# Designs tried in a protein design run: peptides against a protein of PDB entry 5KEZ. Part 55

Target 1, 320 residues: chain A of PDB entry 5KEZ
Amino acid sequence: NVAIYNPFRPWWERYQPVSYKLCTRSGNEDEFRNMVTRCNNVGVRIYVDAVINHMCGNAVSAGTSSTCGSYFNPGSRDFPAVPYSGWDFNDGKCKTGSGDIENYNDATQVRDCRLTGLLDLALEKDYVRSKIAEYMNHLIDIGVAGFRLDASKHMWPGDIKAILDKLHNLNSNWFPAGSKPFIYQEVIDLGGEPIKSSDYFGNGRVTEFKYGAKLGTVIRKWNGEKMSYLKNWGEGWGFVPSDRALVFVDNHDNQRGHGAGGASILTFWDARLYKMAVGFMLAHPYGFTRVMSSYRWPRQFQNGNDVNDWVGPPNNNGVI

## One batch from the design tools (peptide; aimed at target 1 D150)

Design b2_p22_5_s1 (made by RFdiffusion4, then SolubleMPNN; from b2_p22_5, 11 letters changed)
Fold by OpenDDE base, seed 1:
Structure b2_p22_5_s1 (fold): chain B 320 residues (1-320), chain A 22 residues (1-22)
Amino acid sequence: as target 1 above (320 residues)
Amino acid sequence: MVNATYDPSLDGIGWYDDGYRE
């Protein structure tokens, strides 16, 4: 991914890929392979947060300022490490003046325009699908068990399906023969937009962002909410079907005080309430559960916003 | 999704969703 130095190596630089090389601040490919093997050998499975909707921001300077030193040029859409070129992006499809998503009530913009400047891949192209599948298959062959598909709302479900259809079965060294990768898709659907979580049910599970948001309000006793109201928790609260839901109390995005749940989201900063919420989640049968493991950072609130919400995970192991 | 890419104006939409209660 791109190396961002202002602010200094933020967490979100990881979501700006310039190649599919396994060479980041989290480690190199050998280290990753070793970790996957060790985990699999003790029954711990690995899923990868796969960023396949886009490459880096269009405004990032061209050069080799990336975690693996790969050259890239956002201006010319040149990512030779893949390789991608100008033919592999949706620049010609997006009809907005800025080239970015301007109206989330326009599903076409949401899927064909740039997500806040992030160069949007033309997932309709078989070439692009194949390059992504090659990346994911490499991970599958290493031994991962599945994937979180980042920014799935911004991809056409059919394009996702086309990619998934190219995937290998899981590595038979650790998984039963014929096993398919576990797929869950990040779709922020809190209602009010044309794109629905149900659009993606055919591809795998979907993140249920209503879960953490509503649970937070209940645990916080906001608006007269009571724990007793959780009797019909899950589908009874209007959530997606249990067998399609991936549920969580918080994630890296909404943990930082805004977005996809707002102030209701419980985090480790709210230790007691957070433990209650996580405990409830793990005890209740609804959905596939995900527990967050995060880190502390020096929060600085200005006008209600944490100006340090960019701070990335601790890294002092020499990986740049 | 990157937090910075999320449209905060959309937060209000989900906030007022009504859940079913017995």
Scores: peptide ipSAE 0.024, ipTM 0.489, DockQ to the pose 0.025
OpenDDE base, seeds 2, 3, 4, 5: peptide ipSAE 0.021, 0.023, 0.021, 0.024; ipTM 0.474, 0.520, 0.492, 0.543

Design b2_p22_5_s2 (made by RFdiffusion4, then SolubleMPNN; from b2_p22_5, 7 letters changed)
Fold by OpenDDE base, seed 4:
Formats: structure tokens, sequence, C-alpha cells
Structure b2_p22_5_s2 (fold): chain B 320 residues (1-320), chain A 22 residues (1-22)
């Protein structure tokens, strides 16, 4: 991914790929392979946050300022380490004036235009699908158990399926022969927009953002809500089917005061209430649960926004 | 029950005709 120095190595640089090489702030491919092996050997499975909707931001300077040293040029859509070129992006397909998503009520914009300037890959192309599949297959062969698909709302479900259909079986050294990777897709569906979580059920599980939002409201005792109302928690609250749901109290976005869920989201900053919410989540059978492991940072609020929301995990001069 | 997709929630569970066991 891009190495960003202003601000200094933010967490979100990880979501701006310039290659599919396994070199990051956390280590190189050999170190990753070693970690996966060690984890698998003790029954801990690895799921990779796969950023396959886009490459880096269109405004990032060209050069070799990347975690693996790969050259890239956002201006010319040149990512030779893949390789991608201008033919592999949706620049000509997006019809907005800015090239960015401008209206989330337009599903075509949401999927064909840039997410906050991130260069949008043309996932309709078999070439692009194959390059992504090669990346994911490399990870599968290393021994990962599956994937979180980042920004799935911004990809056509059929394109995702086409990629998934190219994937190898899981590594039989640790998984039953013939096993397919576990897939969960980040789809923000709180209602009111045309793209629905159900559009993605065929590809795997989806994130249920209503879970943390509603649970936060209940635990906070907002709007007169009571814990007794959780009697029919899950599908009874209008959530996706349990077997399609990945549930969580918070994620890296909303613990920083932005993203889906609003102010109701509970985080480690509200320790007592957060423990209650996490405890309830783990005790209740609805959905596949994800527990957040995070870190504290020096929050600084200006106009209701944390100006330090970019701060990444503890690191040594950018190296984690 | 046989599922081709790996399900981590079912890892370690043996499916039997009359149910399942851990």
Amino acid sequence: as target 1 above (320 residues)
Amino acid sequence: MVNATYDPSLEGIEWLEDGFSY
C-alpha cells in the first residue's frame, strides 16, 4: 500500500493498495506466512481484510513511496506491480462530475465511481477479476481461512461472485479437503439506500451494522429502550438472517466517531457499557461474532470530530 | 450436513444423522 507521511503513517493507508505484494508495515511475506502457519497450528484461523474494490487515492503522488517499494502512478492509473493500467479502472464508466460517488441513492454511482477518491477498479473485466483472484489464491495457498471483503457495497455482487468462483480450495494442511474460503462482506445497510445486504447473501456473510447501532441504543437506555426488548434480538429486530450475519459492537471506523451506526455505537472508550454489549453479543446465538481489539490514541475533538482519528496502532517509526 | 464452504463456527463438530457431537 501507499506509505503516507502526512499525517504520519495513518491507519487508513492500509486501505490504499498499489500492489498485491504481501509487504506491509507489519512485515513481509515470509513473516506473514510464518504467522499464518503458527496460528493455524494452534487452531487460530486467519481472515484477510481484502481490499479489492480499488487501488490508492487519485491524489497520491506518483513514485515508490509504498510499503513494498513498488512504483505506482495514480494520475496515469499505472500500477505496474499488478499490473494495472488506465484500462482497468472505471473512470470512463463513472458519470459524476467529480469522479467520486456523489449520491448514495444511485447504486450505479456507488459501485462505478470512486469511494472518496480511491481509484475504482473495473471489476467487470476478467483481467481484473483474475488479478484479484491470483492475489487471494496466493493467500489461500499460504493458509488463510477466508476473507473480509472491504467496501463490498461498492462492488457489484456478480463481480464478487466471479472472483470467488476463481478461488482455490483452502490449504488441506489445515482445512478439510475441498473446503471453500469463509467470506464475509462489508456492506453498510442501515436502510434508506438502494443497495441492500441481501444483494450479497449469495457470496457469503455480510456485516450487520444495525446490530451495533441498535444494541448501543438499548445499552445506553436511549429512546426509552430496555434490555427486555432484546427478547427477539436478531431477525426479530429486522436484522439479516443469522447465518448471513457477521455481528460486532464496533469497528475501526465508528470507534473513531465516524462511519455507520452514529453516536449509539459503544466502544472501549465507554468501558462499562462496552463490556455489557460485548458480553451480550457473545452470549446471544445470533450471527457470527467479531470482537474488536484496538488501542487508545490521543483524541482531539474539533467541531465534534476527532482530528486524530488517523492515528494507527502503536508503531516504531511507522513499523508495527 | 456437508458444507463446501468452511464454517469456523462448526469446526470440531461431527455431523450425525441423528444430530451432532463436538
Scores: peptide ipSAE 0.310, ipTM 0.666, DockQ to the pose 0.039
OpenDDE base, seeds 1, 2, 3, 5: peptide ipSAE 0.021, 0.264, 0.239, 0.294; ipTM 0.482, 0.631, 0.617, 0.650

Design b2_p22_5_s3 (made by RFdiffusion4, then SolubleMPNN; from b2_p22_5, 10 letters changed)
Fold by OpenDDE base, seed 1:
Structure b2_p22_5_s3 (fold): chain B 320 residues (1-320), chain A 22 residues (1-22)
Amino acid sequence: as target 1 above (320 residues)
Amino acid sequence: MVNATYDPSLEGIWWLDDGFLE
């Protein structure tokens, strides 16, 4: 991915790929392979946060300022490490003046335009699908068990399906023959937009963002909410079917106090309430549960906003 | 630039969900 130095190596640079090389601040491919093997050998499975909707921001300077030194040129849509070219992006499909999503009530914009400047891949092209599948298959062959598909809301469900149909079975060294990768899709559906989580049920599980938001409200006792109201927690609260839901109390985005739940989201900053929420989540049978493992950063609030919400995970081992 | 996959202008709309009032 791109190496961002202002601010200094933020968390979100990881979501701006310039290649599919396993060579990032998280480690190199050998280290990743070693970790996957070690985990699998003790029954711990790995799923990868796969960023396949887009490449890096259109405003990033061309060059080799990336985690593995790969050259890239956002201006010309040149990503030779893949390779991608100008033919592999949705520039011609997006009809907005800026090239970015301008109206989230327009599903076509949401899927064909750039998410906050991120160069939007033309996932309708078989070439692009194949390159993504190649990346994911490499991970599958290493031994991962599945994927979180980042920004699934911004991809057409049929394009996702086309990619998934190209995937290998899981590595038979650790998984039963014929096993398919575990897929869950990040779709932020809190209502009010045309794109629905149900659009993606055919591809796998979907993130249920209402879960953490509403649980936070209940645990915080906002608006007179009571724990006893959780008697019909799950589908009874209007959530997606349990077998389609991936549930969580917080994620890396909404942990930072805004978006997809806002202030209702419980985090480790509210330790007692957070433990209550996580405990409840793990005890309740609804959905497939995900527990957040995060880190502290020096929060600095200005006008109600944490100006340090960019701070990335700790790194002191020299990996750049 | 921040990786934001949600329109911030729609923040808070979730409380209108009928399921919350059940």
Scores: peptide ipSAE 0.021, ipTM 0.462, DockQ to the pose 0.024
OpenDDE base, seeds 2, 3, 4, 5: peptide ipSAE 0.011, 0.008, 0.030, 0.016; ipTM 0.472, 0.446, 0.418, 0.412; seed 4 fails the geometry check

Design b2_p22_5_s4 (made by RFdiffusion4, then SolubleMPNN; from b2_p22_5, 8 letters changed)
Fold by OpenDDE base, seed 3:
Structure b2_p22_5_s4 (fold): chain B 320 residues (1-320), chain A 22 residues (1-22)
Amino acid sequence: as target 1 above (320 residues)
Amino acid sequence: MVNATYDPSLEGFLWLEDGFTE
């Protein structure tokens, strides 16, 4: 991914890929392979956050400032380490003036235009699908158990399916023969927009962002909410079917006030309430649960916003 | 990921444009 130095190595640089090489701030491919092996050997499975909707931001400077040293040029859509070229992006398909998503009530924009400037891959192309599949299959062959598909809301479900159909079975050294990778898709659906979580059920589980948002409201006792109202928690609250839901109290985005959930989202900053929410989530049978492991950073609020929300985990000069 | 901030005045989220550029 892009190595960003202003601000200094933010967490979100990981979501700006310039190649599918497995050399990052966390280590190189050999180290990753070693980690996966060690984890699998003790029954701990690894799921990779796969960024396949886009490459890096369109305004990032060209060069070799990347975690693996690969050259890239966002301006010309040149990512030779893949390789991708201008033919592999949706620039010509997006019809907005800016090239970015401008109206989230337009599903076509949401999927064909750039998410916050991130170069949008043309996932309709078999070439692009194959490059992504090769990346994911390499990880599968290493021994990962599945994937979180980042920004799935911004990909056409059919394109996702086409990629998934190219995936290998899981590594039989650790998984039963014929096992398929576990897939959960990040889809923000709080209602009111045309893209629905149900659009993605066919590909795997989806994130249920209503879970953390609503639970936060209840635990905080906002709007007269009571714990007793959780008697029909899950589908009874309008959530997706349990067998399609991946649930969580917070994630890296809304922990920082970003993404979906708003102020209701409970985080480790509200330790007591957060523990209550996490405890409830783990005790309740609804959905597939995910627990956040995070870190403190030096928050500095200006006009209600944390100007240090970019800060990544503790690191040694950018290396984790 | 989605780079958005909650806006209480709109009771919704606003996506930050070009929020991940250098």
Scores: peptide ipSAE 0.019, ipTM 0.442, DockQ to the pose 0.029
OpenDDE base, seeds 1, 2, 4, 5: peptide ipSAE 0.000, 0.000, 0.014, 0.017; ipTM 0.334, 0.318, 0.439, 0.429; seed 5 fails the geometry check

Design b2_p22_6 (made by RFdiffusion4; failed a check: the pose's geometry)
Pose (drawn by RFdiffusion4):
Structure b2_p22_6 (pose): chain A 320 residues (1-320), chain P 22 residues (1-22)
Amino acid sequence: as target 1 above (320 residues)
Amino acid sequence: TRAFMVEFEATDFPGFSFGFPA
């Protein structure tokens, strides 16, 4: 991924890929393989955050400011370490004047245009789907059990299916024969938009962002909500079917207060209420549960938004 | 104990989560 130095090494530089080499601030390929093997050998599975909608920002300076030193040039669309060229992006397919996503009532541009200027991969091309599948198959054979598909709302459900069609079964040393990767797709669907999370049920589960937003408001006793109202918690509140939901109280994004739910999301900063919300979630049968494990940063709210929400993991001059 | 997953934040690309079976 791009090594971003202003601001200094933000957590979200990891969502701007430069290549598919397994080489990051978290470690190299040997350390990654070692982790997956050791965890599988004690029965704990690894799920990978797959960033496949885009490469890095179109305005990022060319050069080798990358976590493995790989060269890349966003202006010329050259990512030779993969390799990707300008033929591999949606510049000619997007219809907005800016080339970015401008209107979320238009389902097409949400898919074909650049998400906040991030170079949008042409996922309809077999070559691009093959390069992504090669990356995910490398992970599957190492032994990962599934994937979080980042920014799934900005990918066509069919393109996702075409990529998944190319995946191996899970490593037969640890998983039964015919086992398939666990897929959960990150789609923020709070209603009122043309894209529905149900559009993605053919591919795997989806993140249910309504879950934590509603639970936070209820536990905080905001907007007239009471815990007694949780008697019909689940699809009774308009959530996706339980067998398609990945649920959580907060995630790495919206714990920073800017996300789906804003200030209502309970986090470790609100430890007393947060424990209660996690407890309710873990006790209730709805959904497959994910628990957050975080790091502290110097929060600094100005106008209800944290100007330090970009700060990366604890580090000494960028080394985690 | 039911199955669950742990999202671990101090990672970089590719990131990962830990899963525990029931």

Design b2_p22_6_s1 (made by RFdiffusion4, then SolubleMPNN; from b2_p22_6, 12 letters changed; failed a check: the pose's geometry)
Amino acid sequence: SKAYMIEVEDQGYPGYSLGYPA

Design b2_p22_6_s2 (made by RFdiffusion4, then SolubleMPNN; from b2_p22_6, 11 letters changed; failed a check: the pose's geometry)
Amino acid sequence: MKAYMVEIEDQDYPGYDLGYPA

Design b2_p22_6_s3 (made by RFdiffusion4, then SolubleMPNN; from b2_p22_6, 10 letters changed; failed a check: the pose's geometry)
Amino acid sequence: SRAYEVEVEDVDYPGYSLGYPA

Design b2_p22_6_s4 (made by RFdiffusion4, then SolubleMPNN; from b2_p22_6, 13 letters changed; failed a check: the pose's geometry)
Amino acid sequence: SRAYAVEVEDQGYPGYDLYYPA

Design b2_p22_7 (made by RFdiffusion4)
Pose (drawn by RFdiffusion4):
Structure b2_p22_7 (pose): chain A 320 residues (1-320), chain P 22 residues (1-22)
Amino acid sequence: as target 1 above (320 residues)
Amino acid sequence: YLSFFWDKAKNKVDGFLYHEAN
C-alpha cells in the first residue's frame, strides 16, 4: 500500500493498494505465511481484509513511496507490480464531471466512479477479476478462512460474484473438502439509499451497521431509548436476517466517531458502557459476532470530530 | 488492530481479522 507521510503513516494508507505483494508494515510474506500456519495449527482462523474496489488515490505522487518499494504512477494509472494499466480502471465508464462519486442516490456512479478519488478498478474485465482472484487464491492456499470485502457498496454484486467464482476451495490440510471461503461484505446500509445490503446476500454475509448504532443509542439512553426495548432485538428492529449478519459494537472506522452512528458508537474510551454493550451482543443469539481490539491515539475533538482520527498504530518513526 | 470473531455456540475465539495483507 501507499506509504503516506503527510499525515505521518495514517491507518487508512492501508486502504490504498499499490500491489498485491504480501508486504506491509505488519510484515512480509514469510511472516504472513508463518502466522496463518501457526494460527490454523491451534484452531484459530485468519480472515483477510480484501481491498479490491480500488488502488490508491488519483492524486498520489508517483514514485516508490510504497510499503515494498514497488513503483507506481497514479496519474498515468500504471501499477506495474500487479500489473495494471489505464485500461484496467473505470475512467471511461464513470459519467460524473469530476470523475468522483457525487450523488449517492445514483446507484451506478457509486459503483463506477472514484470513491473520494481512489482509482476505481474495472471489475467487469476478466483480466482485472483474474488478477484479484490470483491474489485471493494466494491467500486461500496459504490457509486463510475468509475475507472481509472492503467497500462492497462501491462494487456491483455481480462483479463480486464473478471474482468469487474464480476462488479455490479452502486449504484441504485444515478444512474439510469443498469448504468455501467465509465472505462478509462491508456495506453500510442504514436505509434511505437505493443500494440495499440484501443485494449482496448471494455472495455471503454483510456487516450490519445498524446493530452497533442502535445498541449504542440504547445503552447510552439517548433519543428516548431504553434497554427494555431490546426484548425483540434482531430482525425485529429491521436488521438483516441473523444468518446473513456480521455484527459488532464498533469497528476500526466508526470507533473514531465520524462513521455510521457518529457519537453514539460505544468504544473502549467508554469502557463501562462498552463492556455492557459487548456483553449484550455476545449473549444475544443474533448474528455472527466480531469483537474489536484497538490501539490508543491522542484523540482531539474539534466540533464533534477528532482531528487525530487518522493516527496510525503505535510506532517508532513508522515502525509498528 | 487485532480484532477477532467469537463463536457463541462453542464459547470461543473463532479467528482474527487480518487488516494489512498487502

Design b2_p22_7_s1 (made by RFdiffusion4, then SolubleMPNN; from b2_p22_7, 10 letters changed)
Fold by OpenDDE base, seed 4:
Structure b2_p22_7_s1 (fold): chain B 320 residues (1-320), chain A 22 residues (1-22)
Amino acid sequence: as target 1 above (320 residues)
Amino acid sequence: FNDYFYDKEKNKIDGFLYHDPF
């Protein structure tokens, strides 16, 4: 991915890829392979956060400022380490004046235009699908168990399916023969927009962002809500079917102040209430549960927003 | 509504996801 130095190595640089090389400030491919092997040998499975909707931001300077030193040029859409070129992006397909998503009530814009400047890959092209599948298959062959698909709302479900149809079975050294990778898709659906979580049920599980938002409201005792109202928690509260839901109290985004779910989201900053929420989530049978592991950073609020929400994990001069 | 923010003052793309539930 792009190496950002202003601010100094933010967490979100990870979501601006310039290649599919397993070479980041967290380690190299050999170290990753070693970790996956050791984890699998003791029954711990690895799921990769796969950024396949886009490459880096269009405003990033061209050069070799990347975690693996690969050259890239956002201006010309040149990513030779893949390789991608201008033919592999949706610049000509997006109809907005800016080239960015301007109206989230237009599903076509949401999927065909740039997510806040991030270069949008043309996932309708078999070439692009194959390059992504090659990346994911390499990970599968290493021994990962599945994937979180980042920014799934911004990809057509059919394009995702086409990629998934190219995937190998899981590595038989650790998984039963014929096992399929576990897929969960990040889709923010809190209602009011045309793209729905149900659009993606055919590809795998979907993040249920209403879960953390509503649970936070209840535990905070906002709007007169009570714990006793949770007796029909799950589908009874308008959530997606349990077998399609991945649930969580918080994630890396909404943990940082103004993410999906609003101010109701509970985090480790509210330790007592957070423990209550996590305990309830783990005790209740609804959905597939995910628990957040994070870190503290020096928060600085201006106009209600943390200006240090970019701060990445503890590191030694950028290396984690 | 926008899932990501572009900070023009800092000349960077913020990958932070945002969605107002209300």
Scores: peptide ipSAE 0.016, ipTM 0.534, DockQ to the pose 0.025
OpenDDE base, seeds 1, 2, 3, 5: peptide ipSAE 0.015, 0.014, 0.016, 0.020; ipTM 0.488, 0.490, 0.506, 0.458; seeds 1, 3, 5 fail the geometry check

Design b2_p22_7_s2 (made by RFdiffusion4, then SolubleMPNN; from b2_p22_7, 12 letters changed)
Fold by OpenDDE base, seed 5:
Structure b2_p22_7_s2 (fold): chain B 320 residues (1-320), chain A 22 residues (1-22)
Amino acid sequence: as target 1 above (320 residues)
Amino acid sequence: YNDYFYDKEKNKIDGYFWHDPF
């Protein structure tokens, strides 16, 4: 991914890829392989956050300022480490003046335009699908158990399916023969938009962002909400079917207080309430549960916004 | 992805969420 120095090595640089090399601030491929092996040998499975909707931001300077030193040029859409070129992006399909998503009520913009400047991959192309599949298959062959698909809302479900259809079965050294990777898709569906979580049920589970948002309001006792109202928690609250839901109290994005119910989201900053929420989630049968492990940073609020929400995990001069 | 939540259209949708009947 790109190495960003202003601000200094933010957490979100990880979501601006320039290659599919397993070479980041967290380690190299050999170290990753070693970790996966050790984890699998004791029954701990690894799921990879796969960033496959886009490459880095269009405004990032060309060069070799990346975690593995790979050259890239956003201006010319040149990512030779893949390789991708200008033919592999949706610039020609996006009809907005800025090239970015401008209207979330236009499904074509949401899927064919850039998410906040991130160069949008042309996932309708078999070449692009194959490059992504090769990346994911390499991870499968290493021994990962599945994937979180980042920014799935911004990809056409059919394109995702086409990629998934190219995936290998899981590594038989640790998984039963014929096992398929576990897939869960990040789809932010809070209502009011044409793109729905149900559009993605055929590809695997989806994130249910209503879960953490609604649970937060209840436990915070906002708007007169009571714990007794959780009697029909799950589908009774308008959530997706349990067998399609991945549920969580918070994630790295809404933990920072913005979007997707961020204001109501409970986090480790609200220690007592957060433990109550996590305990409830783990005790209740609805959905597949995910528990967050995060870190503290020096929050600084200006006009209700934390100007330090970019701060990444504890590190030594940028190295985690 | 911090900037994602500052998108004007996204913010509008997030605002509508709080009016959800559930």
Scores: peptide ipSAE 0.021, ipTM 0.576, DockQ to the pose 0.025
OpenDDE base, seeds 1, 2, 3, 4: peptide ipSAE 0.019, 0.016, 0.021, 0.019; ipTM 0.560, 0.542, 0.587, 0.584; seeds 1, 3 fail the geometry check

Design b2_p22_7_s3 (made by RFdiffusion4, then SolubleMPNN; from b2_p22_7, 11 letters changed)
Fold by OpenDDE base, seed 1:
Structure b2_p22_7_s3 (fold): chain B 320 residues (1-320), chain A 22 residues (1-22)
Amino acid sequence: as target 1 above (320 residues)
Amino acid sequence: YNDYFYDKEKNKIDGYLWHDPF
C-alpha cells in the first residue's frame, strides 16, 4: 500500500493499495504464509480483509513511496505492479464534477465514483476481475479460509459475484475437498439509502451495522431503552436475516467515531459496558459473531474530536 | 477512508437512532 507520512503511517494507509503484493508493515509474504500455516495447524482459520474496490488516493504523489517499493502514478492511473492503467478505472463512468461520490442517494455514484478520492476500479472489466481473482486465489492457495470484502457497498453485486466465481476451492491440506471460501461483505445499511444489504445476500454474509449501534444504546440505557426490549433481538429489530448477518459490537472505523449515534458504539475504552455487550453478542444466536481485537493509542480530544484517531497499529520493524 | 466514515456514516447512524422506535 501507499506509505503516508502526514500523519505518520496512519492505520488507513492500509486501505490504499498500489499492488496486490503481500508486503506491508504487518510483514512480508513468507511471514504471512508461515502464520497461516501455523494457525491452520491448530484449527485457527484466517480471513483476509480484501481491498478490491479501489487503489490509492488520486492526490497521492507518484513514485515509490509504498510498503513494498512498487512504483505507482495516481495521476495517470498507472499501477504497473498489477498492472492497471487508465483503462481499468471508472473515471469515465462517474458523472460528478469532482469525480468523487457526492450523493449517496444515487446508487450509480456510490458504485462508480471515487470514495473520498480513492481511485475506483472498473470491476465490470473481466481483466480487472481476473487480476483481483488472481490476488485472492493466491491467498486461498496459501491457506486462508475466506475474505472480508472492503467497501462492498461501492461495488456492484454482480461484479463481486463474477470475481467470486473465479475463486479456487480452499486448500485441501487443511480444508475438505471442494470447500468454498467464507465471504462477508462490508455494507453500511442503516436505511434511507437506495443501496440495500439485501442486494449482496447472493454473494455471502453482510455486516449488520445496526447491531452495534442499537446494542450500544440498550446497554448504555439511553432513551429509556431496556434489556427486556431485546426479547426479539435480531430480525425483530429490523436486522437482516440471521444467516446473512455478520455481527459485531465495534470495528476499526466506528471505534473512532463521534456524534450522538456514533457515541453509542461500545469499545474497549468503555471496558465494563463493552464486556457486557460482547458477552450478550456471544450468548445470543443471531448472526455470525466477530470479536474485535484492537490496540490503544494516545487519544487527544480537541473540540470533541480525537485528533489522533489516525494512529496506526503498533509496529517494530521500522519504516517500510 | 476515515473521512468517509466521519462525514457520511456517523450522520446515518445518528439519524437511524433518532428515528428508530427500539
Scores: peptide ipSAE 0.021, ipTM 0.489, DockQ to the pose 0.027
OpenDDE base, seeds 2, 3, 4, 5: peptide ipSAE 0.017, 0.017, 0.016, 0.019; ipTM 0.467, 0.466, 0.518, 0.492; seeds 2, 5 fail the geometry check

Design b2_p22_7_s4 (made by RFdiffusion4, then SolubleMPNN; from b2_p22_7, 12 letters changed)
Fold by OpenDDE base, seed 3:
Structure b2_p22_7_s4 (fold): chain B 320 residues (1-320), chain A 22 residues (1-22)
Amino acid sequence: as target 1 above (320 residues)
Amino acid sequence: FNDYFYDKEKNKIDGYLWHDPY
């Protein structure tokens, strides 16, 4: 991914890929392979956060400032380490003046335009699908158990399906023969938008962001909410079917106060309430549960916003 | 700053910005 130095190595640089090489701040491919092997040998499975909707931001400077040293040029859409070119992006398909998503009530914009300036891949192209599948298959062959698909709302479900259909079975050294990767898709659906979580059920599980948002409201006792109202928690609250839901109290984004639940989201900063919410989540049978493991950073609020929400995990001069 | 949820329209539709209650 892009190496960002202003601010200094933010967490979100991880979501700006310039190649599918497995060399990042977390380590190189050999170290990753070693970790996956050691984890699998003790029954711990690894799931990769796969960033396949886009490459890096359109405004990032060209050069070799990346975690693996690969050259890239966002201006010309040149990513030779893949390789991608201008033919592999949706620049001509997006009809907005900025090239970015301008109206989230327009499903076509949401999927065909750039998410916050991130260069949007043309996932309808078999070439692009194949390059992504090769990346994911390499990980599968190493021994990962599945994937979180980042920014799934911004990809057409059929394009995702086409990629998934190219995937290998899991590595038989650790998984039963014929096992398929576990797939869950990040789809933010709190209602009010044309794109629905149900559009993605055919590809795997989806993130249920209503879960953390509503649970936070209840635990905080906002708007007269009571714990007794959780008697029909899950589908009774309008959530997706349990067998399609991946649930969580917070994630890295809404932990920092951005979107997808907003102020209701409970985090480790609210230690007591957070423990209550996580305890409830783990005790209740609804959905597939995910527990957050995070870190403290020097928060500094200005006008209600943490100006240090970019801060990544503890590191040694940028290396984790 | 290219945060995933830095898009104003995204934040508008998906909910409200978190304010530190402390």
Scores: peptide ipSAE 0.019, ipTM 0.581, DockQ to the pose 0.029
OpenDDE base, seeds 1, 2, 4, 5: peptide ipSAE 0.014, 0.016, 0.016, 0.018; ipTM 0.503, 0.562, 0.543, 0.570; seed 4 fails the geometry check

